# Ledger of designs, part 267: peptides against a protein of PDB entry 5EIB

Target 1, 366 residues: chain A of PDB entry 5EIB
Amino acid sequence: VDLEPGTMDSVRSGPFGQIFRPDNFVFGQSGAGNNWAKGHYTEGAELVDSVLDVVRKESESCDCLQGFQLTHSLGGGTGSGMGTLLISKIREEYPDRIMNTFSVMPSPKVSDTVVEPYNATLSVHQLVENTDETYCIDNEALYDICFRTLKLTTPTYGDLNHLVSATMSGVTTCLRFPGQLNADLRKLAVNMVPFPRLHFFMPGFAPLTSRGSQQYRALTVPELTQQMFDSKNMMAACDPRHGRYLTVAAIFRGRMSMKEVDEQMLNVQNKNSSYFVEWIPNNVKTAVCDIPPRGLKMSATFIGNSTAIQELFKRISEQFTAMFRRKAFLHWYTGEGMDEMEFTEAESNMNDLVSEYQQYQDATAD
Target 2, 366 residues: chain A of PDB entry 5EIB as posed
Amino acid sequence: VDLEPGTMDSVRSGPFGQIFRPDNFVFGQSGAGNNWAKGHYTEGAELVDSVLDVVRKESESCDCLQGFQLTHSLGGGTGSGMGTLLISKIREEYPDRIMNTFSVMPSPKVSDTVVEPYNATLSVHQLVENTDETYSIDNEALYDICFRTLKLTTPTYGDLNHLVSATMSGVTTCLRFPGQLNADLRKLAVNMVPFPRLHFFMPGFAPLTSRGSQQYRALTVPELTQQMFDSKNMMAACDPRHGRYLTVAAIFRGRMSMKEVDEQMLNVQNKNSSYFVEWIPNNVKTAVCDIPPRGLKMSATFIGNSTAIQELFKRISEQFTAMFRRKAFLHWYTGEGMDEMEFTEAESNMNDLVSEYQQYQDATAD

## One batch from the design tools (peptide; made by RFdiffusion4, then SolubleMPNN)

Design b2_p25_2_s2 (from b2_p25_2, 14 letters changed)
Fold by OpenDDE base, seed 5:
Structure b2_p25_2_s2 (fold): chain B 366 residues (1-366), chain A 25 residues (1-25)
Amino acid sequence: as target 1 above (366 residues)
Amino acid sequence: SRKEIRKKYKEEEEKKKKEEELKEK
């Protein structure tokens, strides 16, 4: 789905464009112009019913509908505004189904779009209420991984999207292969989300290796486990050491010893015990899939529900507040039918979410 | 307090179990 036809033509002409049904390509004629309000109330609102018709058709064709997965950017107008409108409408129609998102967080290092803090804050407000699981994929973290770890001098959107695709493939492994832990979206939510509003995940992938070092790196279970828990490997720009893990899932892929995985996972938990909450029993889940990802002998994917995710929301909130206090660009949103109150409500709800994470982080004494 | 948080957590886990038991029927 896009409000711009040119984006859809690029997907169709791409190496995998033929895997999608032509009738499932829904697009507008007028883009959102990086405005959440255009995506949510005007241009996106005109297109949403045609998207819902496709969603209904595909849902009726499912033998067992678990839920929905949305991939969107929170910085742009279409992904943020229309994406959150679509989430709301699907939630209204399918209240018993899981809503899962891959939400790409904006970064000033990657985009010059001045209104991204508004689009992100307005989107997070909707995601708090209308999603069950949200993977926070932060362009800040992706850029830093590309530059520092992968040794790319000038990271491109192609380089960032490669990390996104690897992460998405990793976190969906248990859904795609039989006999895995968290084999459905609901079991994932049960295991990962201790409180309904605290459903924002910090994903990570290992191995991350520069092209120059790839030939010299042995892939071992200890190295994968160590890298997966390294703050520099997180796809969200948060340091897990500044918070507490509520829940963790680790998905190993490739031919490895389950015993060695369990030993290394126990060792990393014991070494990092100060970074876990003590009041959630068995809060680390491990899965091993014998099928490696393409081009690797083994990998590990990390899913962390950490109170450190508040660092991401604080960054967005600070940028939002600095812009909103000046009423900068506000007329672009109010001109599309938004009230200034919706900005204040979105800011408040995101600050409440930060306060909730902090409360659970500080819950160390009786 | 940790005691209050642990209570809230148990209440949410009991709610989830009841919701799963209702969907398996």
Scores: peptide ipSAE 0.321, ipTM 0.845, DockQ to the pose 0.009
Fold by OpenDDE base, seed 4:
Structure b2_p25_2_s2 (fold): chain B 366 residues (1-366), chain A 25 residues (1-25)
Amino acid sequence: as target 1 above (366 residues)
Amino acid sequence: SRKEIRKKYKEEEEKKKKEEELKEK
């Protein structure tokens, strides 16, 4: 789905364009122009029913519908505005199904789009209420990985999208291969989400590889376990050491000893015990899949529900507040049918979420 | 307090368990 036809043509002409049904390409003629309100109330609202018809048709063809997965950007108008409209409409029609998102957070290091803080804040407000699970993929973190870790002097969207693809492949491993931990979206939510609003995940991946780099080096289970818990391997620009883990899932892929994985996972938990909440029992889950990712002998994918995710929301909130106090560009949103109150409500709800994470972080022993 | 948070956590886990039992029927 896109409001711009050129994006759909790029997907259709791409190396995997044939895996999608032609009738499942829904697109507009007029893009959202990086405006959340165009995506949510005008251009996106005109297209949403056509998307819902496709969603219904595909849902009816499923023997067992678990839920929905959306991949979108929160900086652009289509992914943010229309994406959150779709989430709302799907939630209204399928209230018993899991809503899962891969939400790409904007960064000034990656995009010069000045209104991204508005689009992100308005989107986060919707995601708090209408999703069950949200993987926070932060363009700030992806850029920093490309620049600092992968030594790319000028990171491209191709480099960032490679990291996104590796992460998405890692976190979906348990859904794609039988006999794994969190084999369905509901079981993932039960294990990862202790409180309904606290459903924002920090993904991480090891080893970090650039496109076209073949890792000839043998990786070890200890090296993978150490790297997946390193803040430099997180796809969200948060330091886990500044917060506490509520829940963790670790997904290992490749031929390795389950015993060695369990020993290393116990060792990393014991070394980092101060960074876990003690009031959630059995809050670390581990899976091992014998099938490695393409081009690697082994990998590890991290899913963290951490109170440190508030650093990401604080960054967006600070940028939002600096624009909103000046009423900068508000007329572009109000001209599409929004009220200034919707901005204030979205800011408030995101600040409440930050306060909730902080409350669970600071939970001292009585 | 940690005691109140543990109580809230147990209440949410009991809700999830009831919701799963209702969806398996």
Scores: peptide ipSAE 0.357, ipTM 0.863, DockQ to the pose 0.009
Fold by OpenDDE base, seed 3:
Structure b2_p25_2_s2 (fold): chain B 366 residues (1-366), chain A 25 residues (1-25)
Amino acid sequence: as target 1 above (366 residues)
Amino acid sequence: SRKEIRKKYKEEEEKKKKEEELKEK
């Protein structure tokens, strides 16, 4: 789905364009112009019913519908505005189904779009209320991984999207292969989300290796485990050491010893025990799939629910507040039917979310 | 306090269990 037709043509012409049903390509003629309100109230609202018709048709064809998975950006008007409208409408129609998102967070290091803080804040407000689980993929973290770890001098959107794709493939492994822990979206939510509003995850992937070093790297369970818990491997721009893990899931792929995985997962938990909450029992879950990802002997994917995710929301909030106090570009949003109160409500809800994470972080022993 | 949070956590886990038991019917 897009408000711009050219995106659909790029998907169709891509190496996998033929795997998608032609009737499932829904697109507008007028883009959102990086405006959340245009995506949510005008251009997106005109297209949403056509998307819902496709969603209904595909849902009716499912033997067992578990839920929905959306991939979108929070910086652009289509992914943020229309994406959150779609989430809301699907949630209204399917209130008992899991809403899962892969939400790409904007960064000033990657995009020059001045209104991204508005689009992100307005989107986070919707995601807090209407999603059951959200993977926070931060363009800043992706850029830093590409530059620092992968040794790419000039990271491209293709390089960033490769990391996103690897992460998405990793976190969905348990859903795609039988006999795994978290084999459905609901079990994942039950295991990962201790409190309903605290459903924002930091994904991570291992191995992250530069092209020049790939041939020299042994892939071992200890190395994967160590890298998966390294702050530099997180796809969200927050430091897990500044917070505490509420819950963790680790998904290993490839032929490895389950015993060795369990030993290494115990070792990393013990080594990092100060970075876990002590009041959630058995808050680390591990899965092993014998099928490696394409081109790798083994991999590990990390899903962290950490109070450190508040650093991401604080960054967005600070940028939002600095713009909103100046009433910068507000007329672009109000002209599409938004009230200034919706900005204040979204800011408040995001600040409340930050406060909730902080309360759970600071929970000391009595 | 951790005791209060642990209580809230258990209350939420019990709600989830009841909601799952209601959705499996």
Scores: peptide ipSAE 0.356, ipTM 0.860, DockQ to the pose 0.009
Fold by OpenDDE base, seed 1:
Structure b2_p25_2_s2 (fold): chain B 366 residues (1-366), chain A 25 residues (1-25)
Amino acid sequence: as target 1 above (366 residues)
Amino acid sequence: SRKEIRKKYKEEEEKKKKEEELKEK
């Protein structure tokens, strides 16, 4: 789905364009112009029914519909505005199904789009209310991984999207292969989301290895485990050491010993015990899939629900506030039928979310 | 307090459990 035809043509002409049904390509003509309000109230609202018709048709073809997975950008107008409209509409029609998102967070390091803080804040407001699970994929973290860890001098969107793809493949492993942990979206939500609003995840992937060192690196379970818990491997730009893990899932892929995985996972939890809440029992879950990802002997994917995720929301909020106080570009949104109140409500709800995470972080021993 | 949070957590886990039991019927 896109409000721009050129994006859809790029997907269709791409190496995997033929795996999608032609009728499942729903697109507009005008685009959202990086405006959330165009995506949510005007251009996106005109297209949403056509998308819902496709969603219904595909849902009816499912033997067992678990839920929905949306991949979208929060910086743009289409992914943010129309994406959140679509989430709302799907939630209204399928209230018993899981809403899962892969939400790409904007960063000034990656995009010069000045209004991204508005689009992101308005989107986060919708995601807090209408999603059950949100993987926070932060373009800042992806850029930093590409530059610092992968040693890419000039990270491209292709390099960022490669990390996104690896992570999405990792977190969906338990859904796609027989496994003991998180075999469905609902079970993932039960294990990962201790409180309904606290459903924003920090994904991470291992191995992250520069092209120059890939050929020399033996991958071991200890190295994967250590790298997976390293703050530098988080695909959300927050330091887990500044917060506490509410819940964690680790998904190992490849031929490895379950015993060795369990030992290493226990060791890393014990080493990092200060960074876990002690009031959630069995808050770390581990899965092993014997099928490695393509081109790797083994991998590990991390899913963290951490109070440190508030650093990401604080960054967006600070950028939002700096613009909103100046009423910068507000006329672009109000001209599409938005009220200035919706900005204030979205800011408030995101700040409330930050406060909720902080309350759980600061929970002292009695 | 951790006691209050543990209480809230247990209340949410009991809600989830009831919701799962209602969906399995």
Scores: peptide ipSAE 0.352, ipTM 0.861, DockQ to the pose 0.009

Design b2_p25_2_s3 (from b2_p25_2, 14 letters changed)
Fold by OpenDDE base, seed 1:
Order: C-alpha cells, then sequence, then structure tokens
Structure b2_p25_2_s3 (fold): chain B 366 residues (1-366), chain A 25 residues (1-25)
C-alpha cells in the first residue's frame, strides 16, 4: 500500500515482486507529501476502503487468522498517517486479532525531512492505543550499526533495510516454524507485554559483522549471546543500561546445543541482572530453531521490552516540542482538517508513555 | 508500590479520556 505509484512499481519490478498478488497493490496518485494529515484524513482516507477490501479478502482466505503485521515508517506521510488510519480501521473491524507493527522511527542522521517529529508523534499516539506489539526500528540506531559495527563509511537505505529485513526475519521465526516458543502473535504479546500500553520493543540481530571481518569470525553461541545483549546492537536508539528489561525474548537459529544456549542465556541474565526488573518472574524467553537464516550458520534475534525505550520517545518529543512551540509547518496539517488539539493530545500521550516507563523502571519489588 | 503506580496511570488515563470526550461533545 502506498499513496504514490512509484513505490509499488519498484516493489513489482523487484526480485520478489511476483510473490505478491497484483490485486493486493493498492496505491494512490498524489502521495502524502510527508504530511501525516494527508495520510490520515485526506489522501489516505480516500484510499483506505480499497485497502480494507483487500484486507478482508485476504483475511477470509486464512485458515486461522492470528492478526495483522504492518511495516511502515513514522517519518513520512503515508506510512505514518495512512498506516495509523489503517491500523485504526482494522482494529475496529477485527478487535479480537493481534495488531503487530514494524515501525521505522525517523532520524536526523538519515532524513532531512523537517516534519518527521510531527508525523512520528502523531503516529506514536495511534500506536499506543491501537497496536498490541510494536517493534521500534530506529533509523538512528540502524545508521550507527552500519557505520560503527558494519564499518560502512556511507550507510545507504539499502544497508539499513538489510538490517530491518534480517530483524523481521528473525522475530517472525517462531511464527514461521512450528513447535517454537511464541508460535503465535497472541502468545508473543502475552510473553512480551506485561502492561498493555508498554508494547514497544527493542529488536536486535546477531551476528552483525563487517565485510572485512566476516571471513575470520567464528560464529558461536557465546558470541551471539554477547552481541545481541550489547547496547550497540539494539535497533532502537536507546541504551538498555539506562533502563530495565520488563521482558526479553531471544530466538536462536541454526544447529546448536540447546543446553549451551540455556547456559549462555542464564549467564547473560546474571551478568546483566541489574538491567532486569526483579518483579516479573520468568521474563526471559528463549527459542531455538534448527533452521539457520540464508547465508549464516547461526543467528540470534533479540526482542526487548525495556524502559530504556523512553529515550527514543524523549528524542522525538524534544524535536516535536521545539517545532510545535514555533508552530512551524502547522498550517500544512491544519489545512488538511487537523486541529491543533490533536498535536497536544499526541504530545501528551507520548509524554505519558515516557512517564509510565520511568515509573516502572523506578518500581521496586516492594 | 507498583499497584499505586498502576492505579495512578489508570486514573490519569481515564481523566484524559474524559477530558477528550468532553471536548468532542
Amino acid sequence: as target 1 above (366 residues)
Amino acid sequence: SRKAVREAFEAERKRREEERREREE
């Protein structure tokens, strides 16, 4: 789905374009112009019914519909505005199904789009209310991984998207292979989301290795475990050492000893015990899938629900506030039928989320 | 206590939902 035809043409002409049904390409002509309001109230609202018709059709073809997965950016107008509209409409029609998102967070290091803080804040407001699970994929963190860890001098969107795809493949492993932990979206939510509003995840993927070092790196369970818990490996731009994990899931892939995995997972929890809440019992879940990802002998995917995620929201909030106080570009949104009140509500709800994370971070066992 | 924190958040959330409803009316 896009409000621009060019994106659909790029997907269709791509190496995997034939995997998708032609009728499942729903697109507009005008785009959102990086305006959330165009995505949510005008251009996106005109297209949403056509998308819902496709969603209904595909849902009816499912033997067992678990829920929905949306991949979108929060910085743009389509992914943010229309994406959140679509989430709302799907939630209304399928209130008993899981809403899962892969939400790409904007970064000034990656995009010069000045209105991204508005689009992101307005989107987060919707995600807090209408999603059950949100993987926070932060372009800031992806850029830093590409630059620092992968030793890419000039990271591209292709390099960032490679990390995103590896992570998405990792977190969906349990859904795609039978007999795994978190084999359904609802079970994942039950294991990962102790509080309904606190459903924003820090993903991570290991191994991350520079091209120059790939040939010399032995992949071991200890190395994967160490890397996936490294603050520099998080795909959300927050330091887990500044917060506490509410819940964690680790998904290992490849031929490895379950015993070794369990030992290493226990060791890393013990080493990092100060970074876990002591009051959620059995808050770390581990899965092992014998099938490695393509081109790797083994991998590990990390899913963290951490109070440190508030650093990401604080960054967005600071950028939002700096812009909103000046009423910069506000007329672009109000001209599409938005009220200024919706900005203040979105800001308020995001600040509440930050406060909620902080309170659970500071909460003792007593 | 975690209960007090939870109750405070639930109360504040309800207050905001009421304020939103009062503004939509």
Scores: peptide ipSAE 0.027, ipTM 0.452, DockQ to the pose 0.016
Fold by OpenDDE base, seed 3:
Structure b2_p25_2_s3 (fold): chain B 366 residues (1-366), chain A 25 residues (1-25)
Amino acid sequence: as target 1 above (366 residues)
Amino acid sequence: SRKAVREAFEAERKRREEERREREE
């Protein structure tokens, strides 16, 4: 789905374009112009019914519908505005189904779109209320991984999207292969989300290896485990050492010893015990899939529900507040039918989310 | 305590929801 036709043509002409049903390509003509309000109230609102018709048709064809997965950006107008409209409408129609998102967070290091803080804040407000699970994929973290770890001098959107794809493949492994922990979206939510509003995850992937170093890297369970918990491997621009993990899931792929995985996972928890909340028992879950990802002997994917995610929301909030106090570009949103009150509500809800994370970070065992 | 934090948060959330309703009426 897009408000621009060119994106659909790119997907259709891509190496996997043929796997998608032609009728499931829904697109507009005008685009959102990086305006959340155009995505949510005008251009997106005109297209949303056509998307919902496709969603209904695909849902009816499912033997067992678990829920929905949306991949979108929060910096643009389409992914943020129309994406959150779609989430809201799907939630209204399917209130008992899991809403899962892969939400790409904007960064000034990657995009020159001035209004990204508005689009992100307005989107986060919707995600807090209407999603059950949100993987926070931060463009800043992706850029830093590409530059520092992968040794790419000029990271491209293609390089960033490669990391996103690897992460998405990793976190969905348990859903795609039978007999795994978290084999369904609801079970994942139960294991990962101890508090309904605190459903924002820090994903990570290992191995992250530069092209020049791939030949020399041994892939071992200890190395994967260590890298998976390294702050430099987090795809959200947060330092997990500045917070506490509420819950963690680790998904290993490849032929490895389950015993060795369990030993290494216990060791890393013990080493990092200060970075876990002590009052959530058995808050680390491990899954092993014998099928490696393409081109790797083994991998590990990390899902962290950490109070450190508040750093991401604080960054967005600070940028939002600095713009909103000046009423910068506000007329672009109000001209599409938004009230200034919606901005204040979104800011308030995001600040409340930050405060909630901080309270649970500071909470002790009873 | 975890329980006290949760109860305090739920109470504050309810107060804000009530204040919002009173402004919309």
Scores: peptide ipSAE 0.028, ipTM 0.382, DockQ to the pose 0.014
Fold by OpenDDE base, seed 2:
Structure b2_p25_2_s3 (fold): chain B 366 residues (1-366), chain A 25 residues (1-25)
Amino acid sequence: as target 1 above (366 residues)
Amino acid sequence: SRKAVREAFEAERKRREEERREREE
């Protein structure tokens, strides 16, 4: 789905374009112009019914519909505005299905779009209310990984998207292979989401290795385990050491000893015990899939529900507040039928979420 | 308090596990 036809043509002409049915390409002509309001209330609202018709058809063809997975950006107008409209409409029609998102957070290091803080804040407000599980994929973190860890002097969208695809493949491993922990979206939510609003995950992937160091790196269970808990391997721009893990899932892939995995996972928890809440028992879940990802002997994917994720929301809130106080570009949104109150409500809800994470971070054992 | 937060988390997990069982039956 896109509000621009050129994106659909790029997907269709791509190496995997043939895996999608032609009728499942739904697109507009005008685009959102990086405006959330165009995505949510005007251009997106004109297209949403056509998307819902496809969603219904595909849902009816499922033997067992678990839920929906949306991949979208929060900085652009289509992914943010129309994406959150779709989430709302799908939630209304399928209230008993899991809503899962891969939400790409904007960064000034990657995009010069000045209105990204508005689009992100308005989107986070919708995600807090209408999603069950949200993987926070931060373009700032992806850029920093590419630059610092992968030693790419000029990271491209292709380099960022490679990290996104590896992470998405990792977190969906349990859904795609039988006999795994968190084998369905609902089981994942039960294990990862202690409170309904606290459903924003910090994903991570290991190994992350520069091309120049790849030949010298051993891939071992201890090294993978250590890297999953390294802040430099997180796909969200927050430091886990500044917060506490509420819940963690680790997904190992490749031929390895389950015993060694369990031992290393216990060791890393004990070494990092100060970064976990002590009041949630058995809050770390581990899965092992014998099938490695393509091109790797083994990998590990991390899913963290951490109170440190508030750093990401604080960054967006600070940028939002600096623009909104000046009413910068606000007329582009109000001209599409939005009220200034919607901005204030979205800011308030995001600040409440930050306060909730902080409260649970500071909670002491009685 | 951490106890209240823990109890709320455990209650929410149980509720979701029960709702899952009722759907799988």
Scores: peptide ipSAE 0.026, ipTM 0.471, DockQ to the pose 0.009; fails the geometry check
Fold by OpenDDE base, seed 5:
Structure b2_p25_2_s3 (fold): chain B 366 residues (1-366), chain A 25 residues (1-25)
Amino acid sequence: as target 1 above (366 residues)
Amino acid sequence: SRKAVREAFEAERKRREEERREREE
């Protein structure tokens, strides 16, 4: 789905464009112009019914509908505005189904779009209320991984999207292969989301290796485990050491010893025990899939529900507040039918989410 | 305590859900 036709043409002409049904390409003509309000109230509102018709058709064709997965950017107008409108409408029609998102967070290092803090804050407000599971993929973190870890001098959107693709492939492994832990979206939610509003995940993928060092790196379970828990390997720009894990899932792929995985996972928990909450028993889940990802002998994917995710929301909130206090570009949103009250509600809800994470971080066992 | 924190946020969530329902009516 897009409000611009050119994006759909690029997907259709791409190496995997043929895997999608032609009738499932829904697109507008006018675009959102990086404005959340155009995506949510005007241009996106005109297109949403056509998208819902496709969603209904595909849902009816499912033998067992678990839920929905949305991939969107929170910095743009379409992914943020129309994406959150679509989430709301799907939630209204399918209240008993899991809503899962891959939400790409904006970064000033990656984009010069000045209104991204508005689009992100307005989106997070919707995601807090209308999603069950949200993978936070932060362009700030992706850029830093590309630059520092992968040694890319000038990271491109292609380089960032490669990391996104690896992460998405990793976190969906248990859904795609039989007999795995968290084999459905609901079981994932039960294991990962102890409190309904605290459903924002910090993903990570290992191995991440620069092209120059790839030949010299051994792929071992200890190295994968160590890298997966490294703060520099997180796909969200927060340091897990500044918070506590509520829940963790680790998905190993490839031919490896389950015993060795369990030993390394126990060792990393014991070494990092101060970074876990003590009052959630058995809060680390491990899965092993014998099928490696393409081009790798083995991999590990990390899913963390950490109170450190508040650093990401604080960054967005600070940028939002600085713009909103001066009413910068506000007329672009109000001109599309938004009230200034919606901005203050969104800011308040995101700040409350930050406060909620902090309180659970500081909470002791009863 | 975990219990007190949970109860506070559950109460606030209910308040917000009620306010949302009042806006939809």
Scores: peptide ipSAE 0.024, ipTM 0.384, DockQ to the pose 0.015; fails the geometry check

